# Designs tried in a protein design run: peptides against a protein of PDB entry 3J47. Part 117

Target 1, 121 residues: chain A of PDB entry 3J47
Amino acid sequence: IRLTNQLKSLKGLQSKLKDVVEYLDKVINKELPINHTILGKLQDVFNLLPNLGTPDDDEIDVENHDRINISNNLQKALTVKTNDELMVIYISNLVRSIIAFDDLIENKIQNKKIQEQRVKD
Target 2, 69 residues: chain B of PDB entry 3J47
Amino acid sequence: YEEKEESNLAATKSMVKIAEQYSKRIEEEKELTEEELKTRYVGRQDPKKHLSETADETLENNIVSVLTA

## One batch from the design tools (peptide; made by RFdiffusion4, then SolubleMPNN)

Design b2_p25_4_s3
Fold by OpenDDE base, seed 4:
Structure b2_p25_4_s3 (fold): chain B 121 residues (1-121), chain C 69 residues (1-69), chain A 25 residues (1-25)
Amino acid sequence: as target 1 above (121 residues)
Amino acid sequence: as target 2 above (69 residues)
Amino acid sequence: SKEELLKLGLELEIERLKKKREFLS
């Protein structure tokens, strides 16, 4: 159930990210005016997206984006903040995954011990 | 512009809070891992199980935080 | 053993997570 929920959340995030990218492309192409609500949602999406790159890479991308959009310093700052939050969430998920993996390893070790004991009996 | 700045500031503060919560969850996960390691050496499953459960709870909380962010 | 390798992998990941946390702090 938890894994399924995580997958569902990830899929939802992926879809939202796609929408954000499409919107950003339209904004870059001046096809649409900068909608504050959309930008906020995009920031939320970006913040929800774990930095797929190293934090430094994400900072570089954000800096490049800021260089392009001097007028949206606040929006960029919010995006950075959102990215940081997403990074934290991502790291947390990684940590949980590691812990789960550790538990799996332990369970496997225990199972092996039980099997070895059964063979000896 | 001022309203946007205020909103950004509020969002930033919220992110800092989330980061702190995440750090706390990571610490909880570490504790679980240590218990698992101890259990591996001692052969007692209970502490390892507890650590695993705590790690899972931490992961769940992180996922919820991501979903709510 | 496979189990030892898994443990090592987990330890490495934990360390990576610790480093990330320290960076974010």
Scores: peptide ipSAE 0.398, ipTM 0.839, DockQ to the pose 0.022; fails the geometry check
Fold by OpenDDE base, seed 3:
Parts: sequence; structure tokens; C-alpha cells
Structure b2_p25_4_s3 (fold): chain B 121 residues (1-121), chain C 69 residues (1-69), chain A 25 residues (1-25)
Amino acid sequence: as target 1 above (121 residues)
Amino acid sequence: as target 2 above (69 residues)
Amino acid sequence: SKEELLKLGLELEIERLKKKREFLS
């Protein structure tokens, strides 16, 4: 299970890396600012993988000060952050839905009581 | 690279703040649910309605937060 | 009851959020 998840994460990272490379090429060509494209790609990754589990699974090992490694680490960090944010949003929406459902149930109960009272009258 | 890292750090901090706000909103929603329960027991329909409205507002805020993320 | 189930769901979500916050701290 863990290995499978790691492999999946790695594949996702690889895809993101490809996107980052493409972005870098665009930046070199002065087509896009560096930060916006990276963020956009991270968002795309999160849109594809909204449920990446706990952030701990995506811990960034900073082994080398190479620019490539730094970029990868940053991208990974952004991906994790985006995932966490999406999770929070998802949970929030779920909670809101539950509350709304509770209200609906209560309303239904009240309506039933009103109907029962009308029948007794 | 350094500028990007700084930007990512700032974004991360912002996300943490959003998460905290979300947690607070969840707590507020819970309080509303308790008020609804109390209203159900006491027969006060107005508090129940208020709880429902607050829950809806909390949901809306979360949706807006997601859209702005 | 459905209401109780909803409350349980909310509680679980709150706990999950708390754990996430602790992890990020």
C-alpha cells in the first residue's frame, strides 16, 4: 500500500516536473512569469489528485542545493499545500452540507408535527 | 529560484491561515447545530432557523474560500 | 437517527481538521 502510494506520488511528481519544464521554457521566452505558471501547474496537479492523503507522504528531502532540486522541492511543497487547501475546502463543504441536512430533517419533523396536529383538529 | 521559494513560503503561510479560518468556521457551524438541537427541545423555532442560517453562511464562506484559492 | 449520523460526520471532520492544523504547526 505505502509503496503503491509512493509510486503514484512519484508519477504525479513526474508529470508536474514535465509541466514545470514547459513552464520554464515559457519563462525563458518571457511569455509567462515564473511564479504564476508554477502555481497554475500545481493547481492542475491538485485538480487531478484532490485526495493525496496527509502532507507527510509528500515530505521533501532536500539533498542537494542544485537548482533543479530546489525547484522540485518547491513544486512539491506547493503541491502539498494546494492539496491541503483543497482538503480543507472539501471538508468545509461537507460540514456545511451536513448542517443543511440537519436543518432539513428538523424542518421535516416540524412539518410532520404540524400535519399531525391538523389531523387531530 | 529563491524568489519562487519565497513565494511558495508565503503561499503556504496563507494556506495555513485559511485552514485556521476554516477550523473556526467549522466550530461556528457546530455551535449552530447545538442551537438547533436546543431549539428542538425547547420548542423555539427561531433559534433553529438561526442555526440553519449560520450553517449556510459557513458553507458559503468555505465555497468562496475554495474559489479564491 | 439521520441527525445523529450528521453530527457524527461533522465531529469526524472537525477532528480531521484539527489533526491537519497540528501537522501544519
Scores: peptide ipSAE 0.377, ipTM 0.837, DockQ to the pose 0.028; fails the geometry check
Fold by OpenDDE base, seed 2:
Structure b2_p25_4_s3 (fold): chain B 121 residues (1-121), chain C 69 residues (1-69), chain A 25 residues (1-25)
Amino acid sequence: as target 1 above (121 residues)
Amino acid sequence: as target 2 above (69 residues)
Amino acid sequence: SKEELLKLGLELEIERLKKKREFLS
């Protein structure tokens, strides 16, 4: 579900960007007037995007370093954060698997004991 | 699209919480292991089962956390 | 650190597995 939502959001963004590009092309070709509202929204979106340039160390939003990358440079930092999170999840899963395995072993031992008892009876 | 974005934001917040929960989940896993150990000593299947279930829940939570990430 | 916590978790799991193996054995 979460991944699906993320994909949907990304697809939506992609579609919107495509529409904007198409619109801009039409404006350049003087086929349509400039829609200031759309441009304003796009500008807002761009402003919200992490700086595509190599963020100066000062522009590395520490908060985003631990979060998913939005823009290329910020994306790199966010990728690191994502990797760390994935690692935690992986370890957690591993631990759970071990616990489950332990339980399985115990169950097997119990079953063996039961079988041995049945043979004695 | 906005709903998905909100979901992603919530997921991000959840990731922080997951980190905290991860520590707790590790403890829960330890408890499960201890219960299994106790079950081995006492011979009661119920505590062992409970430990296994807790371990499974911990694993599931970790999986969800990874998926959220 | 997060890494240390992960290592600790892994170590714990390894020890649990060892105990299980010993018990089976």
Scores: peptide ipSAE 0.441, ipTM 0.849, DockQ to the pose 0.017; fails the geometry check
Fold by OpenDDE base, seed 1:
Structure b2_p25_4_s3 (fold): chain B 121 residues (1-121), chain C 69 residues (1-69), chain A 25 residues (1-25)
Amino acid sequence: as target 1 above (121 residues)
Amino acid sequence: as target 2 above (69 residues)
Amino acid sequence: SKEELLKLGLELEIERLKKKREFLS
């Protein structure tokens, strides 16, 4: 049961990752806006992943341990990769927002200058 | 197993490269923002627009890089 | 929407992870 659940979760993560990539492609193509909620949920998933670095001392048979370790390592690697990607996306969005804000401020300043000139006239 | 390890290694190397590229792009964006700020104080509109456009391009490239990784 | 489906999938995964964490605790 536990193993099956783990496998199911892994498959779910894989499918989700694929969907995220597809979504990101659409965002790049400006077909869809970035969904912050999805990103937040992905982050939550990563935060809930058990830290694979603590070997549980239980003498589980060596052969299964390697596969589990590989799967766990792969999952960890994928998790780290996904986290990094999410961070990059987040930072990129933040930067875009800052640029947009700067442009807005500039526009406001220009408008204010125009108004001041009109009042002097 | 070996194929997976090789794939992971390749992916990791790719990620490092992407991270480096991202860092460079962030720096370029900061430079552009500073120039825009300077232009704003000087009252010259053209440099500000150029900086904004360059920042946008940098962001787009970063997004593409993340999606391709 | 596709986005909503993704959100739902993520939520389901989070729930599974929470259950795993509870089991480990």
Scores: peptide ipSAE 0.408, ipTM 0.815, DockQ to the pose 0.031; fails the geometry check

Design b2_p25_4_s4
Fold by OpenDDE base, seed 3:
Formats: structure tokens, sequence, C-alpha cells
Structure b2_p25_4_s4 (fold): chain B 121 residues (1-121), chain C 69 residues (1-69), chain A 25 residues (1-25)
């Protein structure tokens, strides 16, 4: 459900970006007037977005913005943070698994002891 | 879209909380392991079971965190 | 012999968990 919602949000954003590009192309070609309200909101969004994909842009580690898929340059720094978080989660899962195995082993040992006691009785 | 975005934001906030809880969970897992070790020496299942259950809960929470990330 | 192996496996897992915890800290 959460993944589906994230995917839907991303698809919505992608569609909106496509519409904006198409609109901008039409404005450049003087086919349609600029919708100032939508453009203003979009500009605000872009100003909040980290700089996209240019290799010369300062790889600004903006720590606080969305770790996943907002902007490529900031995304690189955010990707490191995401990787670290994933590593921690992975390690935690391993620890839990090991604990679970320890419990299983102990249960098996106890069961064997019970069986041995029953045979002696 | 807004509902999903809100869910993702909540998930991200939960991840931060999970990071904090992770340290606590690791400690809880250690405590359970210690209890299991103690129980192994005592030979009774009950404390060991409780430790195992806590470890399982910690594992489940980590899995959920991975799925949310 | 099997019981000993199980105990050894448990001990190994506990050690691994401790190492992992220390790494995470």
Amino acid sequence: as target 1 above (121 residues)
Amino acid sequence: as target 2 above (69 residues)
Amino acid sequence: SKEKELKDALELNIKRLKTLKDTLK
C-alpha cells in the first residue's frame, strides 16, 4: 500500500512535469498564453528542489530533503544517507534473525533433553 | 496523490523514529539474549521465550522499516 | 554430539549479534 502510494505520487509528479514542459513549449511557440498561477507554483516548487543532474553543480548535501527521488545532485548525497539507513536496517534484521535462530536452537536442545529424560524414565 | 505523499512523509518520519528505536531495539535484543543465556543456564523456557519474542518483534519492526524505506 | 553442536551454534549466533550491535553503535 505505501509503495503503491509512493509510486502513484511519483507518477502524478511526472505527469505534471510533462504537462508543464508541454505548456512551456507552447508558450515558446506563442501558441498559448502563460498560465501565471500554475507557473508561479511550479517555480516555487523548483526553487525548493535541489539542483538537478549537472555535474558542475555543487554536490550540496542538503540533509533534510526527501532521501528518495527529488533531485539528482542532492539525491547523490541523500542516496548515501539512504544507503546508510538501509545498512542499519539490514544489520538489525540480521541481528533479529540470529536471535531467532538462537531461540530455535535452544528450543531444540530443550526438546532433546525432554526426550532423553522421557527415555530414562 | 496527497494521501500517498502524506503516507510517504509519515514513513520517512517513522524511519527517523525507527533509527532512534533501533538503538533501543538493539539494546532490547541484547537484553533478551542475556536473558536467554541466563535461562539456558537455569534450564527454564519462560525467560528465554520472552527474549525470543522480543527479538522477533524487533526483527518484524526492522522488516517493516526496510519495506517503508 | 548434536546437542553440543546446537550449543556451539547458539554461542556463535550470540557472538555475531554482539559484534553486529557493537558495529551499529
Scores: peptide ipSAE 0.437, ipTM 0.846, DockQ to the pose 0.015; fails the geometry check
Fold by OpenDDE base, seed 5:
Structure b2_p25_4_s4 (fold): chain B 121 residues (1-121), chain C 69 residues (1-69), chain A 25 residues (1-25)
Amino acid sequence: as target 1 above (121 residues)
Amino acid sequence: as target 2 above (69 residues)
Amino acid sequence: SKEKELKDALELNIKRLKTLKDTLK
């Protein structure tokens, strides 16, 4: 559910960005007036997303916000943070899995011992 | 979209907490493993079962953390 | 025996866990 919601949000953002680009093209061509509402929302997004819109992946925003996929430059820094978090989670899952497996093995051993005792009795 | 955004924000906040809890969870898992080992030697199933359950809970929490990340 | 194999598997898992712990330190 959470992953699906995140994906949906990302798709929504992508669609909105596309719409903005299309709108800007129409304004440049004098086909439509500027949609101030959309522009305002976009401006808000840019204000919240430092260095959003710089094409070069190399502009690392130093301010590590733990957010995954914001726009490209900030996204790069965020990607590093996300990767670190994912690694931690992955290791944790592995540890848990191993522990669970150990318990299963122990349970099987115990069951066998119980069965052997019952046969001897 | 709004609901998802809210969920993502909550997840981000939770991630910081998860990082802190991660170390604790690792320790808990280790303790469970030790208890299981002890149970093997003593031949008492009850402590071993408890350890197994705790390990499972830790695993579940890790999965939730992954989903939040 | 199957019991021996199970015991060996458990021991292997324990070793793996220890290695992981050491890596995280």
Scores: peptide ipSAE 0.412, ipTM 0.842, DockQ to the pose 0.014; fails the geometry check
Fold by OpenDDE base, seed 1:
Structure b2_p25_4_s4 (fold): chain B 121 residues (1-121), chain C 69 residues (1-69), chain A 25 residues (1-25)
Amino acid sequence: as target 1 above (121 residues)
Amino acid sequence: as target 2 above (69 residues)
Amino acid sequence: SKEKELKDALELNIKRLKTLKDTLK
C-alpha cells in the first residue's frame, strides 16, 4: 500500500512535470504567453529542490544524503544514503533470519532430547 | 495523490524512527544471541526461548522497515 | 549423531551472526 501510494505520487509528479515542460516549450516557441503564476510555482518548487544546475558536490548538505532527492547531484548523495540504508536493512534481515534459524535448530535439538527421555522412561 | 503524499511523509518520518530503532534492534539481537549461547551451554530452555522470540520480533521489524523504505 | 549435527549447525550460525555483527560495527 505505501509503495503503491509513493508510486502514484511519483507518477502524478512526473505527469505534472511533463505538462510544465510542454508549457515551457510552447512559451519558447511563442505559441503561448508566459504564465507568471505557473512560473512562480515552478520557481518555488525549484527553490525547494536543491539547485540541479550547481554541480558543486560541496554544496550538497550531508542532511540531504538521508532523503531521496530528485536532483541529480542531490540524487547522487541521496543514492549513497539510500544504498547505505538498504545495506543496513539487508544485514538486519539476514541477522534476524540467522537467529531465527538458530532457534529452530535449538528447538529441534530440545525436541529430540525430550523424545529420547520419553523413550527411556 | 495527496493521500499518497501524506503517506509518503508519514513513511519518511517512520524511516527516521526506524533508523533509531534499528540500532536498538541490533543490540537486542546481540543480547538474544548471548542468551541462546548461555542456554545451550547451561541447558536451560527459558533464556533460549526468550532470545528466539526477540530475534523473531527483530526480524519482523526489519521486514516492516523494508516495506516502509 | 543427528543431535550433534544440529548442535554443530547452531554453533556455526552463532559464529556467522557474530561475524555479521562485527561487519555492521
Scores: peptide ipSAE 0.428, ipTM 0.843, DockQ to the pose 0.014; fails the geometry check
Fold by OpenDDE base, seed 4:
Structure b2_p25_4_s4 (fold): chain B 121 residues (1-121), chain C 69 residues (1-69), chain A 25 residues (1-25)
Amino acid sequence: as target 1 above (121 residues)
Amino acid sequence: as target 2 above (69 residues)
Amino acid sequence: SKEKELKDALELNIKRLKTLKDTLK
């Protein structure tokens, strides 16, 4: 359910982004006026999104390079954090699995013992 | 979409909390293992069961965390 | 003999868990 919801949200976002791109293209082509509301929302979204964009080799001014570096650093930090979280989850799952396995083994041993006792009786 | 977005946001927030809780869960798992070990040596079923249950709970929480991540 | 093997396996798993825990500390 959670995964499905996330996927749906992602799809919705993708669709919205596509619409925005289409709108922007129309504005560039002078077919439609700039919708400030949409642009504002888009800007907000971009500000929230890690700048994952590989800056094209264009002469990105030193300031942009610094911003890109900052963005890259932020992205890297976020990636590291995500990796750490995933690692923790993985280890935890592993530990739980081992414990469960141990319990299973113990249960089997106990069952055998009980059976042996019953046979002796 | 909005509901999913809210869910995702909640999940993200939960991830941070999960990281903190993870350490605690690991400790709980260890406790269960010790109890199981003790039960194995002493022949007491109850401690082993408790350990198993705690381990399962820890596992479940981890799975939820993974799903949220 | 099989029971002994199971016990040994359990003990090994417990040890492994302990090692993992220590690694996480």
Scores: peptide ipSAE 0.439, ipTM 0.852, DockQ to the pose 0.014; fails the geometry check

Design b2_p25_5_s1 (from b2_p25_5, 15 letters changed)
Fold by OpenDDE base, seed 2:
Order: sequence, then structure tokens, then C-alpha cells
Structure b2_p25_5_s1 (fold): chain B 121 residues (1-121), chain C 69 residues (1-69), chain A 25 residues (1-25)
Amino acid sequence: as target 1 above (121 residues)
Amino acid sequence: as target 2 above (69 residues)
Amino acid sequence: SKEDTIKFLDSRIESLQALLDALLS
């Protein structure tokens, strides 16, 4: 469900970006006037996103290297952080699985003992 | 999309918390395993169950963390 | 200028698309 929601969000963003590009193309072609409100909102969204191509973004990327990939230069560093986090989660899941298996084995042993006792009775 | 975005944001925040608590979760898992081992020796079912439950919770949290990451 | 703003937005959009593609990969 969470993964599905993330994918849906990304798809929504992709669609929105496509719409923006189409709108910008129309404005460039003088087919439509520039909507200042839309541009302002887009700028705000982009300002909240890490910059991919600016040198300043490279410095930010280094600082956010241990964080989730947000944007390009910063995103690249963040991707590494995300991978590390995923590895940690994977290891944790493995550990939990091992514990669960240990309990299962114990339960199986107990059940076997109970069955053996029933046969003896 | 908005609901998914909110969920994703919440998941991201949870991942940060999970990262911080990861070591604690590992320790909890170890404790559960130790309790299970002890229960195997002592024959107390309750401690084993508790360890199993804690292990399950740790696994669930890890899964959630992976999904959020 | 408005034209400069448009160019900036286009560049930004392309960056966002790249990010989305990376997330979906």
C-alpha cells in the first residue's frame, strides 16, 4: 500500500510536470498568456526541491548525502543515504525473520514432544 | 495523490525515526531471542511468546522502514 | 523577464522529471 501510494504520487507529479511543460510550450508559442499564479506555485515547488545542477547544490548534496534522495545533485547524495537506510531495514528484517524462525522451531519441538507424549499414553 | 503524498511524508519521517531506533530494535530482537532461549531451557512458554512477539514487532517495523525508505 | 522565468521553469521541470524517473527506476 505504501509503495503503491508513493508510485501514485510520483505518477501524479510526472503528469503535473508534463502539463506544466505543455503549458510553457504554449506560452512560448504565444498561444496562451503566462499564468503568473501557476508559475509562482511551480517556483515554490522547485524551491522546496534540491537543485540538481548548481554548484551550491553540490555542497548541499554532500550535507544531505546521508538523507533520502530529494533532488539531482542533492538527490544523488540522498540516493546513497537511502540505499544505506534500505540496507539497514533489510538487515533488520532478516534479524526479525531469524527470531521468528527460532520461535517456530521451538513451537515445533514442543508440538513434537506433546505428540510423543500422547503416543506414550 | 494528496493522500499518497501525505502517506509518503509520514513514511519518510518514520524512516528517520526507524534509523535512529534501528539499533534499539536490534537490541530488542536480541533480547527476545535470548528470552526465547531462556524459555527453551526453563520451559516457560510466556517468555518465549513475548520474545516472539517482540521479534515480530521488530520485523514489522523493519518492513515499514523499508517501505518508507 | 517572463521569458527568463519560463526558461528557468522548464529547466526545473526537467530536473523534477529526472528525479521522478530515478525514483521510479
Scores: peptide ipSAE 0.378, ipTM 0.815, DockQ to the pose 0.064; fails the geometry check
Fold by OpenDDE base, seed 3:
Structure b2_p25_5_s1 (fold): chain B 121 residues (1-121), chain C 69 residues (1-69), chain A 25 residues (1-25)
Amino acid sequence: as target 1 above (121 residues)
Amino acid sequence: as target 2 above (69 residues)
Amino acid sequence: SKEDTIKFLDSRIESLQALLDALLS
């Protein structure tokens, strides 16, 4: 459900972006006037997003180094951080699995002992 | 879309919290293992079961973290 | 100019699309 919601949100954003591009193309072609209100809102949204520059842009905003694949150089840095976090989660899962298996083995051994005792009785 | 965004934001915040709780989860896992060891030694099923349950909870939390990531 | 503003917006939109694609990948 969570993944589905995230995907839906991204799809919505993608559709909106496409609409904006189409609108901008029409304005460039002098077919339609620019909706200034929509454009202003979009600018505000982009101002909140890291600049998708070429890999050479040194401005990795460390502050936005949060886990989300944000665009460009910042996105790359965030990707590294995300990978590290995923690695930690993976290790944790492995450890939990090992513990679970140990418990299962112990239970099996106990069951075997109980069965052996019953056969002797 | 707004509902999904809220869910994603919550998930992201949870991931940050998970990093902090990771150490605690590892400790909980160790405690479960110790209880299991104690149960093996004492031969009582109840402590072993409790340890196993704690380990399972830790595993579930890790899975949720993976899904959120 | 208005044209420059449009170009800027287009660039921003492309960036947003790239971010979205990265998130979906």
Scores: peptide ipSAE 0.403, ipTM 0.807, DockQ to the pose 0.060; fails the geometry check
Fold by OpenDDE base, seed 5:
Structure b2_p25_5_s1 (fold): chain B 121 residues (1-121), chain C 69 residues (1-69), chain A 25 residues (1-25)
Amino acid sequence: as target 1 above (121 residues)
Amino acid sequence: as target 2 above (69 residues)
Amino acid sequence: SKEDTIKFLDSRIESLQALLDALLS
């Protein structure tokens, strides 16, 4: 459900972006006037997003570098952070799995001992 | 879209919380392992079962963390 | 100019699309 919602949100954003591009193209071609309201909203959205077009954006805040990739350079740094977090989660899962297996083995051994004792009685 | 966005935000906040809890979970896992070892020496079922359950809970939490990431 | 603003917006939109694609991948 959570993944589905995230995907839906992303798809919605993608669709909206496509619509904006199409509108902008029409304005450039002088087919339609610029809708100032739409442009304002888009500008607000972009202001909330890191600049993707400038690979050399020195303003990659080190703290945001470890966080989720929103923009390409920022996104690249964020991707690294995400990968690190995923690795930690993976290792944790592996450790938990090993512990679970150890318990399973112990349970099997105990069960076997109980069965052997029953046969002797 | 709004519901999905809210869910994503909640997931992000949850990840931060998970990171804090992760260290605690690791320690809990170690404690369970030690308890299991003690149970092997004592030969009693109850401590071993408890250790196993705690390990399972730790694993489940890790899986949820992966799904949230 | 209006044209420059439009170009800037297009570039920004493209970047957002790329980010979205990366997130979905």
Scores: peptide ipSAE 0.400, ipTM 0.812, DockQ to the pose 0.058; fails the geometry check
Fold by OpenDDE base, seed 4:
Structure b2_p25_5_s1 (fold): chain B 121 residues (1-121), chain C 69 residues (1-69), chain A 25 residues (1-25)
Amino acid sequence: as target 1 above (121 residues)
Amino acid sequence: as target 2 above (69 residues)
Amino acid sequence: SKEDTIKFLDSRIESLQALLDALLS
């Protein structure tokens, strides 16, 4: 059952990778915009895949190596895209936090002024 | 596989949209900060409040984007 | 690396939060 599930998952991944490749080709051809989510999913798949780079199996057809390298490059590119997106989100959160802090500071200053006025009264 | 591909495509489109929304939110946050700055100088509480609210909205949108990502 | 950038951003956010706390105090 586990082996069957693993095989099924592998097949699913393979199909997804194929779809991603096709999508990327379309993006390269300017037919479709770059889909960052697809890249993220692909990255997740690659992260779950054991590093196929164990050099020992000599018979891995040059085509598979090129595909793996292309896949690695694509995965790297997707990783970069995902990282960029995460970075943007992070920066946005930081900016919002800064704004919130500024507001808090202003509120504190105002409260202090109000208290000072009350004491004078 | 087709379902996954479709899902991935949709997800990718969503991410692009999120990025655009994030950019817009960042601009809104900047506007809020400027209003706060103006309020500090003018001593008017209302503009500062508005800026703070805009910043909060921008932050909230960013958080939602992060959670969706 | 992107990870390093994120870490840097986190550190900056923390610093900003600390600054804000100081101003409120």
Scores: peptide ipSAE 0.365, ipTM 0.838, DockQ to the pose 0.018; fails the geometry check

Design b2_p25_5_s2 (from b2_p25_5, 14 letters changed)
Fold by OpenDDE base, seed 5:
Structure b2_p25_5_s2 (fold): chain B 121 residues (1-121), chain C 69 residues (1-69), chain A 25 residues (1-25)
Amino acid sequence: as target 1 above (121 residues)
Amino acid sequence: as target 2 above (69 residues)
Amino acid sequence: SEEETLRELELRQEQLKAELEALKS
């Protein structure tokens, strides 16, 4: 059951990562706007994954338990790494968006000033 | 197990590289913002436009990085 | 924290959005 759940979680994570990649591709192609919510959800999933791998005290034989623990630790490490990467990407995108917005505001301000000068002339 | 470990190591290295690139891009974005501020005071539109374009490029690069991560 | 940074960025984005809307008016 635990292995099945871990496998399911891994598959889910894989699917989600694929979805994120697809989404990012769409954003790059200007088909969709950047959706930070997707990244946030992905981060949440990754943050929950370590909890899915926590060995519940099921009576698994010590040898299998150690192997499972190692596998779980590796999976957790990979999950954490993936989450961190996604978080960084999210923050980066947000920062870029903010900068772009600031530039747009500045451009608008300049345009308004130009218009005001034209009216005064 | 060894193959998985190797794959994880490679992925980790790639992530570090991406993080470094990201940091650099963030710095570039900050520089563009400063240029925009300077342009705002000088009243020259051209530098502001350039800053905006650079910011957009930085954003695009980040998106690409996300897609490749 | 990353979450805190994200919140700050979100706030900034919202401020910029408001400024943009003000400029459109």
Scores: peptide ipSAE 0.450, ipTM 0.840, DockQ to the pose 0.017; fails the geometry check
Fold by OpenDDE base, seed 3:
Structure b2_p25_5_s2 (fold): chain B 121 residues (1-121), chain C 69 residues (1-69), chain A 25 residues (1-25)
Amino acid sequence: as target 1 above (121 residues)
Amino acid sequence: as target 2 above (69 residues)
Amino acid sequence: SEEETLRELELRQEQLKAELEALKS
């Protein structure tokens, strides 16, 4: 049952990762905005990963434990990599938004100045 | 396992490269923003617009790079 | 931390959004 649950969780993580990649592709294509909820869920998964990698002391055969641990470590590393990439994308989008807002503010200020000049003429 | 490890290592190296490129692009974006701020004080619209456009392009490239990583 | 940096950026974005809304009023 525990192994089945672990496999199910791994499959779920894999599916989620695939969904994230698909979402990122859509964002790149400007089809969808960045979904903060997806990023949050990914972060939660990463925060839980260290807990998932703690080998419970159960007497599972040493060879299988080592393979499982190696696989878990690899999956953890891949998950961390994915999280880092998602964070970079998120930061980039935030920076773009900030720049866009700065430009909008500047445009509004300029428009206001133009209007004030027209009222004075 | 060895093939998977090699693939992961290659992917990690690629991510490091992308991160470096991203950092460089962020710095370029900051420079553009500073120029916009300077132009705002001078009161000329044209240089600010150009800076904004360049910043947007830089950000777009960064996003594409992260997504392809 | 990366999370802290993200929070700061989100806060800044929200502030900019508020400023833009104030300018539209």
Scores: peptide ipSAE 0.444, ipTM 0.836, DockQ to the pose 0.018; fails the geometry check
Fold by OpenDDE base, seed 4:
Structure b2_p25_5_s2 (fold): chain B 121 residues (1-121), chain C 69 residues (1-69), chain A 25 residues (1-25)
Amino acid sequence: as target 1 above (121 residues)
Amino acid sequence: as target 2 above (69 residues)
Amino acid sequence: SEEETLRELELRQEQLKAELEALKS
């Protein structure tokens, strides 16, 4: 279910990205003003998609027009933020696992001690 | 897509919150480990148990965060 | 670095595993 939802989200994001690209092209051509709503939606998509680091989504060329650069920078920033969050979560999980393991070891030690005491009695 | 989008939005918000709480959880984990160490040396089961529980809670929170991410 | 910290944690986890195994023996 999670994977399916993720895939669906990715597909949605892809479609949205395509729309954004199309819009940006129109803006570059001075056919349309910069649509803040699209940018907002894009941000939302980035917030929703932890894997915005996929090459296909990351390929927003930083070298494009100033506005594109701003958008790209923002996207990059969001991606970095997401990555940082994921890293933090990973580290936290690792730490918790270590602690749990330590506790398990201690429990085993205690159990052995109890058993030894029972044998002596 | 709409359902997923909503879920993702919620997840993102949750992730931000988790990030803010992460530091606190890390500290709780450290405390648990210290208590475990103390229990190991002193033979007091209660502090060790408390530390273990705190660590477990921290772990669970992290797992939830990962699942949300 | 974060990577270094991760490595340290992994090492610690491995040590704990070893201790647990030792206790089982």
Scores: peptide ipSAE 0.411, ipTM 0.841, DockQ to the pose 0.014; fails the geometry check
Fold by OpenDDE base, seed 1:
Structure b2_p25_5_s2 (fold): chain B 121 residues (1-121), chain C 69 residues (1-69), chain A 25 residues (1-25)
Amino acid sequence: as target 1 above (121 residues)
Amino acid sequence: as target 2 above (69 residues)
Amino acid sequence: SEEETLRELELRQEQLKAELEALKS
């Protein structure tokens, strides 16, 4: 179920990215104005999909003028925030792992002491 | 897609909560480690076991958080 | 820095692994 949902989300993201590219092309060609709703939806997608911060989207953001820069800056900020959250999670897992290892070592030491006491007895 | 979005939103909220709890968990882990250290010096097994269990629970929660992200 | 923290954690993990191996012997 989770994998299926992830796949569906990925497909949706892919479709959305395609739509965004098409929209951006139209904006570049001055065929359409910048749609704030699309930008909001993109932001929501980025907020919901922390893994979407693939660097390829950043390159598209560099070329277009001030408002695109603001949207890109917001997207970048969201990506940075997501990255920070992921880093925190990673660090947390690492810390927990270290603590678990420390406990395992202590347990092993205790077991050795118990065995030594049994042999003496 | 909507169901997944809702699930992702819930997961994101959970991650934020986990992040907040993480700082607390880190502090709890430190306290347990200190107790374990003290227990090592005093030779009492029970506090050490409790610390180990708490560390394991913390690790499990982190793993679940990573899987949910 | 975050990178420094990661390095410290990695170092600590390696130390714990070494201690565990030492206890097995």
Scores: peptide ipSAE 0.400, ipTM 0.834, DockQ to the pose 0.015; fails the geometry check

